# Ledger of designs, part 218: peptides against a protein of PDB entry 4N78

Target 1, 186 residues: chain A of PDB entry 4N78
Amino acid sequence: HFQVICRLLGYQGIAVVMEELLKVVKSLLQGTILQYVKTLMEVMPKICRLPRHEYGSPGILEFFHHQLKDIVEYAELKTVCFQNLREVGNAILFCLLIEQSLSLEEVCDLLHAAPFQNILPRVHVKEGERLDAKMKRLESKYAPLHLVPLIERLGTPQQIAIAREGDLLTKERLCCGLSMFEVILT
Target 2, 155 residues: chain B of PDB entry 4N78
Amino acid sequence: MAELQMLLEEEIPGGRRALFDSYTNLERVADYCENNYIQSADKQRALEETKAYTTQSLASVAYLINTLANNVLQMLDIQASQLRRMESSINHISQTVDIHKEKVARREIGILTTNKNTSRTHKIIAPANLERPVRYIRKPIDYTILDDIGHGVKW

## One batch from the design tools (peptide; made by RFdiffusion4, then SolubleMPNN)

Design b2_p23_2_s2 (from b2_p23_2, 10 letters changed)
Fold by OpenDDE base, seed 4:
Structure b2_p23_2_s2 (fold): chain B 186 residues (1-186), chain C 155 residues (1-155), chain A 23 residues (1-23)
Amino acid sequence: as target 1 above (186 residues)
Amino acid sequence: as target 2 above (155 residues)
Amino acid sequence: SKEEQELAEEIVEQYREELEAER
């Protein structure tokens, strides 16, 4: 599904969606979540010391439950605050999955373009074949497909410019060194 | 352009008119030949004359048709060439626009990206010595090691 | 034009040959 979304939206559409999601997340974080956090901080016990280990796990749990009783009883926390946190979480996950899907799509594009861009696949050398000979054969096989050199030889200056620019755009993909998800975390 | 215009406005219409006129003239010639044959005491001479006129008329018509056809073909060739040039121009514009749109899109999405912190993994100083690609002898992965892991149905 | 005349003559000659062949 995310792959289809990526294909449908393209870079522009993805950018728009991501920007809007970031706005939503920002709004949620700075608005309702922040308010709840502030409220929670006010009701938090001023002094919460670690209970003695002698109370055991149940006793420690009861202690914290008692200390946090006011927070636990805060009904709006379970409804509104957690819902907003879920929304933020979903947005983050969405961004992650979109980035992953986009990366896959970009890799596929790079792979498809490779024969036309003088990018040879890693040759699996069968036993007994010389790597160099196989590479040369591959180079010779794909040489006619090299688009930019072909156009440089046969094309008009305008066509050459377009071909070079297209080649550059094809090579420059986000997956090569850019992360969207890191920006979101930031 | 001048050649195409001449073909469209003068040569082709002129050729069509000439062909039409030729048709009317052929009818007159036919009538003449028929009457001449009927009235002539020397039917053999009249027949020979008719044959001569017929041959000449056919030749003229063939010439007119050929000329007209060639002019039409030339016209079509010029038009085809013009269309190809126009197509090329349109394609160029389209490609330019697409590239521009793509650049804009990439800038927009680029704002939402940061460089992947490639952990400064120590510059794998590519050992200057291209270690000879160790022939990756694909040792067959012996999956028998996994035979003891899990309730695999021993067939 | 000279070319037109040559073509016409060629056509006439072809028709003459056809007419002679039917004889």
Scores: peptide ipSAE 0.019, ipTM 0.650, DockQ to the pose 0.005; fails the geometry check
Fold by OpenDDE base, seed 1:
Structure b2_p23_2_s2 (fold): chain B 186 residues (1-186), chain C 155 residues (1-155), chain A 23 residues (1-23)
Amino acid sequence: as target 1 above (186 residues)
Amino acid sequence: as target 2 above (155 residues)
Amino acid sequence: SKEEQELAEEIVEQYREELEAER
């Protein structure tokens, strides 16, 4: 599903969706969630000491559950605050999955474009073959596919310009060094 | 452009007119040949003359048709070439627009990106001295403080 | 023109040859 979404929206659509999600998340965090957190901080026990490790994880959990029982049982927290937190969580997950899907699409595009851009795959050398000879054969095989040089030889100045720009856009991808998800986490 | 215009406005219409005129002339020639054959005392000579006119007429019509056909073909070739050029121009414009749109889109998404950084995970270290658990005194929390926050029903 | 007549004769001859070839 996310792959299809990435294909349909493209960079522009993804950017718009991400921007809107960030706005929503910001609004939720700075609004309702912040207010609840402030209120909860006021009502939180002033002294909450760590129980002895001897009680084990279940005992410790029960201790904290007991201390926070009144807070957890507050209906408004469950209905409003936790719902908002779920929305934030879903938004974050959505952004992550979109970025991952986009990266996959970009990698596929790069792989498909590689023969046309003089990017040769790593050659597996069988026993007894010279790496250099195989590389030369590969270069010779793909040399006619180099699009930009071909257009530079046969094309009009306008076509050459378009080909160069297209080539640049094909090479420059987000997956090469940029992350959207890291921005979302900050 | 000038050649196409000449073909469309002068050569092809002129050729069509010539062909039409030729048709009219052929009818006159036929009438002449018929009358000449009937009136002539020397029927053999009249027949030979008719054959000559027939051959000439066929040659003239063939020439006119061929010339007209070639002009039409030339016209079509020029038009096809013009259409191809126009198509190429449209394609170039379209590609330019697409590239521009893509650049804009990339700028927009680029604002939402940062360089990939490997974050170091900090190990959580447990405190060495666990304080004795203080007896939990259950104090009821007054939730009325939260009633003013959110869309809750004030009772 | 003489050239047109020669061309016409050539065309007629080509048609004759084609007609003879179809027979």
Scores: peptide ipSAE 0.018, ipTM 0.646, DockQ to the pose 0.005
Fold by OpenDDE base, seed 5:
Structure b2_p23_2_s2 (fold): chain B 186 residues (1-186), chain C 155 residues (1-155), chain A 23 residues (1-23)
Amino acid sequence: as target 1 above (186 residues)
Amino acid sequence: as target 2 above (155 residues)
Amino acid sequence: SKEEQELAEEIVEQYREELEAER
């Protein structure tokens, strides 16, 4: 599903969706969640000491339950605050999955474009084969597919310009060095 | 443009008219030949004359058809050439627009990106065999190196 | 015209040759 979304939206669509999600997350964090956190901080016990280990796990649990009684009884926390946190979490996950899917698509594009851009695959040399000879054969095999040089030789100036620009756009991908998710996490 | 107009307005219609006229003339010639053969005391001469007229008439019609056909073909070739030029122009514009749109889109998404902290020097394990880079062979950019860059989709 | 007649004769001859070649 995410792959399909990436294909349908393209870079522009993804950018728009990501921007809107960031706005939503920001709004949730700075608005409702912040207010609940502030309220929780106000009702939080000022001094919460660890109970003695002698009380055992049940006693410790009861102690913390008593200390946090006011927080646990805050009904709006469960219904509103946790829901908003889930929304934020879902948004983050969505962004992550979109970026991963986009990266996959970009890599696929790069791989598909490679033969046309004078990018040769790694040659597995079997024992006894000369790497140089194999590389030369591959170069010769793919030489006719080099799009930009071909167009430079046979095309009009306008076609050459378009081909160069297209080649550049094909080579420059986000997956090569850019991350959107890191921006989202900051 | 002038040539195409001449073909469309003058040469092709003219050729069609000529063919029609030729048809009418052929009918007259046929009638003449028939009557001449019936009335002539020298049937052999009449037959030879009919053969001559028939050959001439067929040649004339063939010429007219060929000329007309060539003119039509020429017209179509000119039109096809014009269409190809138009198509080329449209394609150029379309590609230019698409490239521009893509550049804009990439700028927009680029604003939402930061450089990946490549902190972990994954030691590019230099393949142990320092195969001497063949001098003129552009090092194939192995994009598989990028497989490890990002959220770890191990292919 | 003389030219048309010559061309017509050439066309007829070409057709004859084609017909003979198909035989």
Scores: peptide ipSAE 0.020, ipTM 0.642, DockQ to the pose 0.006
Fold by OpenDDE base, seed 3:
Structure b2_p23_2_s2 (fold): chain B 186 residues (1-186), chain C 155 residues (1-155), chain A 23 residues (1-23)
Amino acid sequence: as target 1 above (186 residues)
Amino acid sequence: as target 2 above (155 residues)
Amino acid sequence: SKEEQELAEEIVEQYREELEAER
């Protein structure tokens, strides 16, 4: 699904969606969540010591339940605060998955473009074949597919310019060195 | 442009008119030949004359049709060439616009990106020896390095 | 024109040849 979304939105659409999500997240964090956190901090017990291990798991649980009684009884936490946190979490996950999907699409594009850009795959040399000979054969095989040199030879100046720009755009992808998710975490 | 205009406005209409006029004239010639044959005392001569007129008429019609056809073909070729040029121009504009849109889109998304921390921990200790600028051997970009990016699909 | 006549004759001859070839 995320791959389809990436294909449909493109770079621009993804950017817009990401920006809007960031705004929403920011609004949630600075607004409702912050207010609830502040309120929770006020009702938190000032001194909460670890109960003795001798109380066992049930006793420890009961102890913490008693210490956090005011927080647990705060009904708005479940209805509003946790929902907002879920929304933030979903937004973050969405961004992550979009970035991953986009990276896959970009890699695929790079792979498809490689033969046309004089980028040869690593040739698995079978035992006994000279790597150099195989590489030369591959180079010779794909030489006619080199788009930019071909257009430079046969095309108009305008076509050459477009081809060069297209080649550059094809080579420059986010997956090569850029991360959106790191910005989101920031 | 001038040639196409001449073909459209003068040569082709003129050729069509000439062909139409030829039709009318041929009818007159046929009538003449018929009457001449009936009235002539020398039927053989009249027949030979009729044959001559028939050949001439056929030749003239053939010429007119051929000329008209060639003019029409030429017109179509010119028009086809014009359309091709127009198509090329439109394609160029379209491509330029697409590239521009892509650049804009990339800038927009780029604002939302940061450089991946390549924790290349290994300080490539520059070997003390100034390695001769290794001729940028266009090493094929090994995109396998990207296999670990994203879902880490190891092919 | 003489040229038109010659061309016409050539065309007629070509058609004659084509007709004969189809026979």
Scores: peptide ipSAE 0.019, ipTM 0.641, DockQ to the pose 0.006

Design b2_p23_2_s3 (from b2_p23_2, 11 letters changed)
Fold by OpenDDE base, seed 4:
Structure b2_p23_2_s3 (fold): chain B 186 residues (1-186), chain C 155 residues (1-155), chain A 23 residues (1-23)
Amino acid sequence: as target 1 above (186 residues)
Amino acid sequence: as target 2 above (155 residues)
Amino acid sequence: SEEQRRLAEEVVEQYREELEAAR
């Protein structure tokens, strides 16, 4: 599904969606979540010391339950605050999955373009074959497919410019060194 | 452009008119030949004359048709060439626009991206000795780094 | 024009030959 979304939206659409999601997340964080956090801080016990280990796990749990009674009884925390946190979480996951899907699409594009861009696949050398010889054969095989050199030889200056620019755009992909997800986490 | 205009406005219409006139003339010639044959005491001579007129008329028509056909073909060739040029221009513009749109899109999404922190754990200790610029042997982009992302087809 | 005339002449000649053969 995310792959289809990526294909459908393209870079522009993805950018728009991500921007809007960031706005939503920001709104949730700075608005409702922040308010709840402030409220929680007000009701939080000023001094909460670790109970003595002698109380055992049940006793410690009861202690914390008692200390946090006001928080636990805060019904809106479970309904509204947690829902908002889920929304934020979903947004983050969405961004992650979109980025992953986009990366896959970009890789596919790179792979498809590779024969035309003088990018040779890693050749598995069978035992006994010289890597260099095989690479040369591959280079020779794909040499006629090299688009930019072909256009440089046969094309108009305008066509050459477009071909070079297209080649550059094809090579420059986000997956090569950029992360959207890291921006979302900041 | 001048040639095409001449073909469209003068040569082809002129050729069509000539063919039409030729048709009319052929009818007249046919009528003449028929009447001449009926009225002539020497039917053999009349027949020979008719054959001569027929041959001449056919030659004329053939010439007119050939000329017209060639003019039409020439017109079509010129038009085809113009269309090809137009197509090329449109394609160029389209490609330029697409590239521009793509660049804009990439800028927009780029704002939402940061460089993947390659854990510079390895301080590229600048080798003290500036190793001679090893000829940038374009190391093939190792796409295997992406094998772990999704169902990487292990080739 | 000369080539067209030549073609026309060839056509005429063909018709002449056909007419002669029908004789």
Scores: peptide ipSAE 0.027, ipTM 0.633, DockQ to the pose 0.005
Fold by OpenDDE base, seed 3:
Structure b2_p23_2_s3 (fold): chain B 186 residues (1-186), chain C 155 residues (1-155), chain A 23 residues (1-23)
Amino acid sequence: as target 1 above (186 residues)
Amino acid sequence: as target 2 above (155 residues)
Amino acid sequence: SEEQRRLAEEVVEQYREELEAAR
């Protein structure tokens, strides 16, 4: 699903969606969540000592339940604050999955373009074959597919310019060194 | 452009008119030949004359048709060439616009990106047990697995 | 008949001239 979304939206669409999500997240964090967190901090017990391990898991749980009774009984925490946190979480996950999907698409594009850009895959040399000979064969095989040199020889100046720009755009992808998710986390 | 205009406005219409006129003229020639044959005492001579006129008329019509056809073909070739040029121009503009849109899109998304911190330097604090760093033997990425990707496998 | 002959001859002559001009 995320791959399809990436394909449909493209870079521009993804950017718009990400920006809007960031706005929403920011609004939630700085607004409602922050207010609830402040309120929760005020009602938090000033001194909460770890109960003795001798009380066992049930006793420890009851202890914390008693200490946090005011927080647990805060009805708005469950209905509003947790919902907002879920929304933030979903937004973060969405961004992560979009980035991953986009990276996959970009890698695929790079791979598809590689033969046309004189980017040869690493050839597995079988034992006994010279790497150089295989590479030369591959180069010879794909030489006619080199788009930019071909257009430079046969095309108009305008076509050459477009081909070069297209080649550059094809080579330059986000997956080569850029991360959106890191920005989202900041 | 001047040649196309001449073909469209003068040569082709002129050729069509010539053919139409030829039709009328041929009818007159036919009437003459018929009457001449009936009235002539020398039927053989009249027949030969009719044959001559028929041959000449057919040759003339053939010429007119050929000329007109060639002019029409030439017109079509010129128009086809013009269309191809227009198509090329439109394609060029379209490609330029697409590239521009892509650049804009990339700038927009680029604002939302940061460099991947390849902090390789997290000093993996060597746990005290120097387990021999398993030399990541870079298994050569067998790109043959990707051979199927190049043939347009729609994922 | 003479008028028809004259007309026919004129038409044929025109065709000849057109053919010669095309060569």
Scores: peptide ipSAE 0.030, ipTM 0.621, DockQ to the pose 0.004
Fold by OpenDDE base, seed 5:
Structure b2_p23_2_s3 (fold): chain B 186 residues (1-186), chain C 155 residues (1-155), chain A 23 residues (1-23)
Amino acid sequence: as target 1 above (186 residues)
Amino acid sequence: as target 2 above (155 residues)
Amino acid sequence: SEEQRRLAEEVVEQYREELEAAR
């Protein structure tokens, strides 16, 4: 599904969606969540000492439950705050999955374009074959497919410019060194 | 442009008119030949004359059709060439626009990206001193060392 | 007659060839 979304939206659509999601997340964090956090901080016990280990796990749990009873029973925390946190979490996950899907699409595009851009795959050399000879053979095989050099030889100046720009745009993909998710986390 | 205009405005219409006129003339010739054959005492001569007129008429029509056809073909070739040029121009513009749109899109998404921190794989420089796995020689805890500290009940 | 038509067609074709050769 995310792959289809990436294909449908393209770079521009993804950018718009990501920007809107960031706005929503920002609004949630700075608004409702912040208010609840402030409220929680106010009602938080000022002194919460660790109970003696002698009370065992159940006793310790009861102690904390008693100390935090007012917080745990705060109905708005469950209904509103946790929901908002869920929305934020979903937004983050969405961004991550979109980036991953986009990266996959970009890799596929790069792989498909590679023969036309003089990018040859690393060839596994079987025992006894010279790597150089095999590579030369591959280069010779794909040489006619090199689009930019071909257009430079046969095309008009305008066509050459377009071909070069297209080649550059094809090579410059986000997966090569850019991350959107890191921006979202900061 | 001048050649195409001449073909469209003068040569092709002129050729069509010539064909129409030729049709009218052929009808007159046919009527003449028919009447001449009926009225002539020498039917053989009339037939030969009719044959001659028929041949001449066919040749004339063939010439007119050929000329007109060639002019139409030439017109179509010129128009086809013009269309190809227009198509090329439109394609160029379209490609330029597409590239521009893509660049804009790339900029927009680029604002939302940062360089991937190449996790410096800290070459875990294996400390040169491979600390020999200190064989945990389970030294048996010699509890006898504690014998001197405690007032143990002498049994 | 079919023969006359053939002859006429042949004459027309010859005339076309002559006209093409004259161009």
Scores: peptide ipSAE 0.025, ipTM 0.634, DockQ to the pose 0.005
Fold by OpenDDE base, seed 1:
Structure b2_p23_2_s3 (fold): chain B 186 residues (1-186), chain C 155 residues (1-155), chain A 23 residues (1-23)
Amino acid sequence: as target 1 above (186 residues)
Amino acid sequence: as target 2 above (155 residues)
Amino acid sequence: SEEQRRLAEEVVEQYREELEAAR
């Protein structure tokens, strides 16, 4: 599903969605969640001492339950605050999954473009074959597929310009060194 | 452009007119040949003349048709070439627009990105000195070290 | 496959290196 979304939206659509999600998250964090956190801090017991171990685990649990009773019984905490936290969590997860899906699509694009851009995978050399010789053969095999040099030789100036720009856009992908998710976490 | 215009406005219409005129002329020639044959005392000569005119007429018509056909074909080729050029131009514009849109999109999404801290995986430079695999001597976990930290029952 | 993943990673790394070299 996320792959399909990435394909449909493209970079622009993803950017718009991410921006809107960030706005929503910011609004939730600075608004409702912040208010609830402040309220919770106010009602939190000022002194919460560890009860004596002699009371056993049930007694200790009851003690803490009693100390936190006002917080636990705060109905709005469960209904509103936790829901907002879920929304924030979902937004974060959504961003992560979108980025992952986008990265996969970009990698696929790079893989498809690689033969046309003189990017050759390192071939596993069987024992006894010279890596260099095999690489040279591969280079020779794919040399006619180098798009930009081919167009530079045969194309019009306009075609050359377009080819170069296209080549640059193909090479410059987010997966090569950029992260959206890290921005979302900050 | 000039060649196409000449073909469309002069050569092809002219060729069509010539063909039409040739039809009329052929009818006249036929009438002449018929009358000449009827009136001539030398029927053989008249027949030979008719054959000559027939051959000439056929050759003329064939020439006119061929010329017209070639002009039409040439016109179509020029038009096809023009269409291809237009298509190419449109494609170039389209590609330029697409590239521009993509650049804009990338700028927009780029604002939402930061450089991946590729922690240079420090090549774990294998320490030159292969520290002799310290034989994992299972030191028994001495749990007594924790005895003094808690309200443990001093036995 | 693991092999395809390795190849993909290698290609991405090559692109990264090229981008870094261009910068």
Scores: peptide ipSAE 0.040, ipTM 0.699, DockQ to the pose 0.767; fails the geometry check

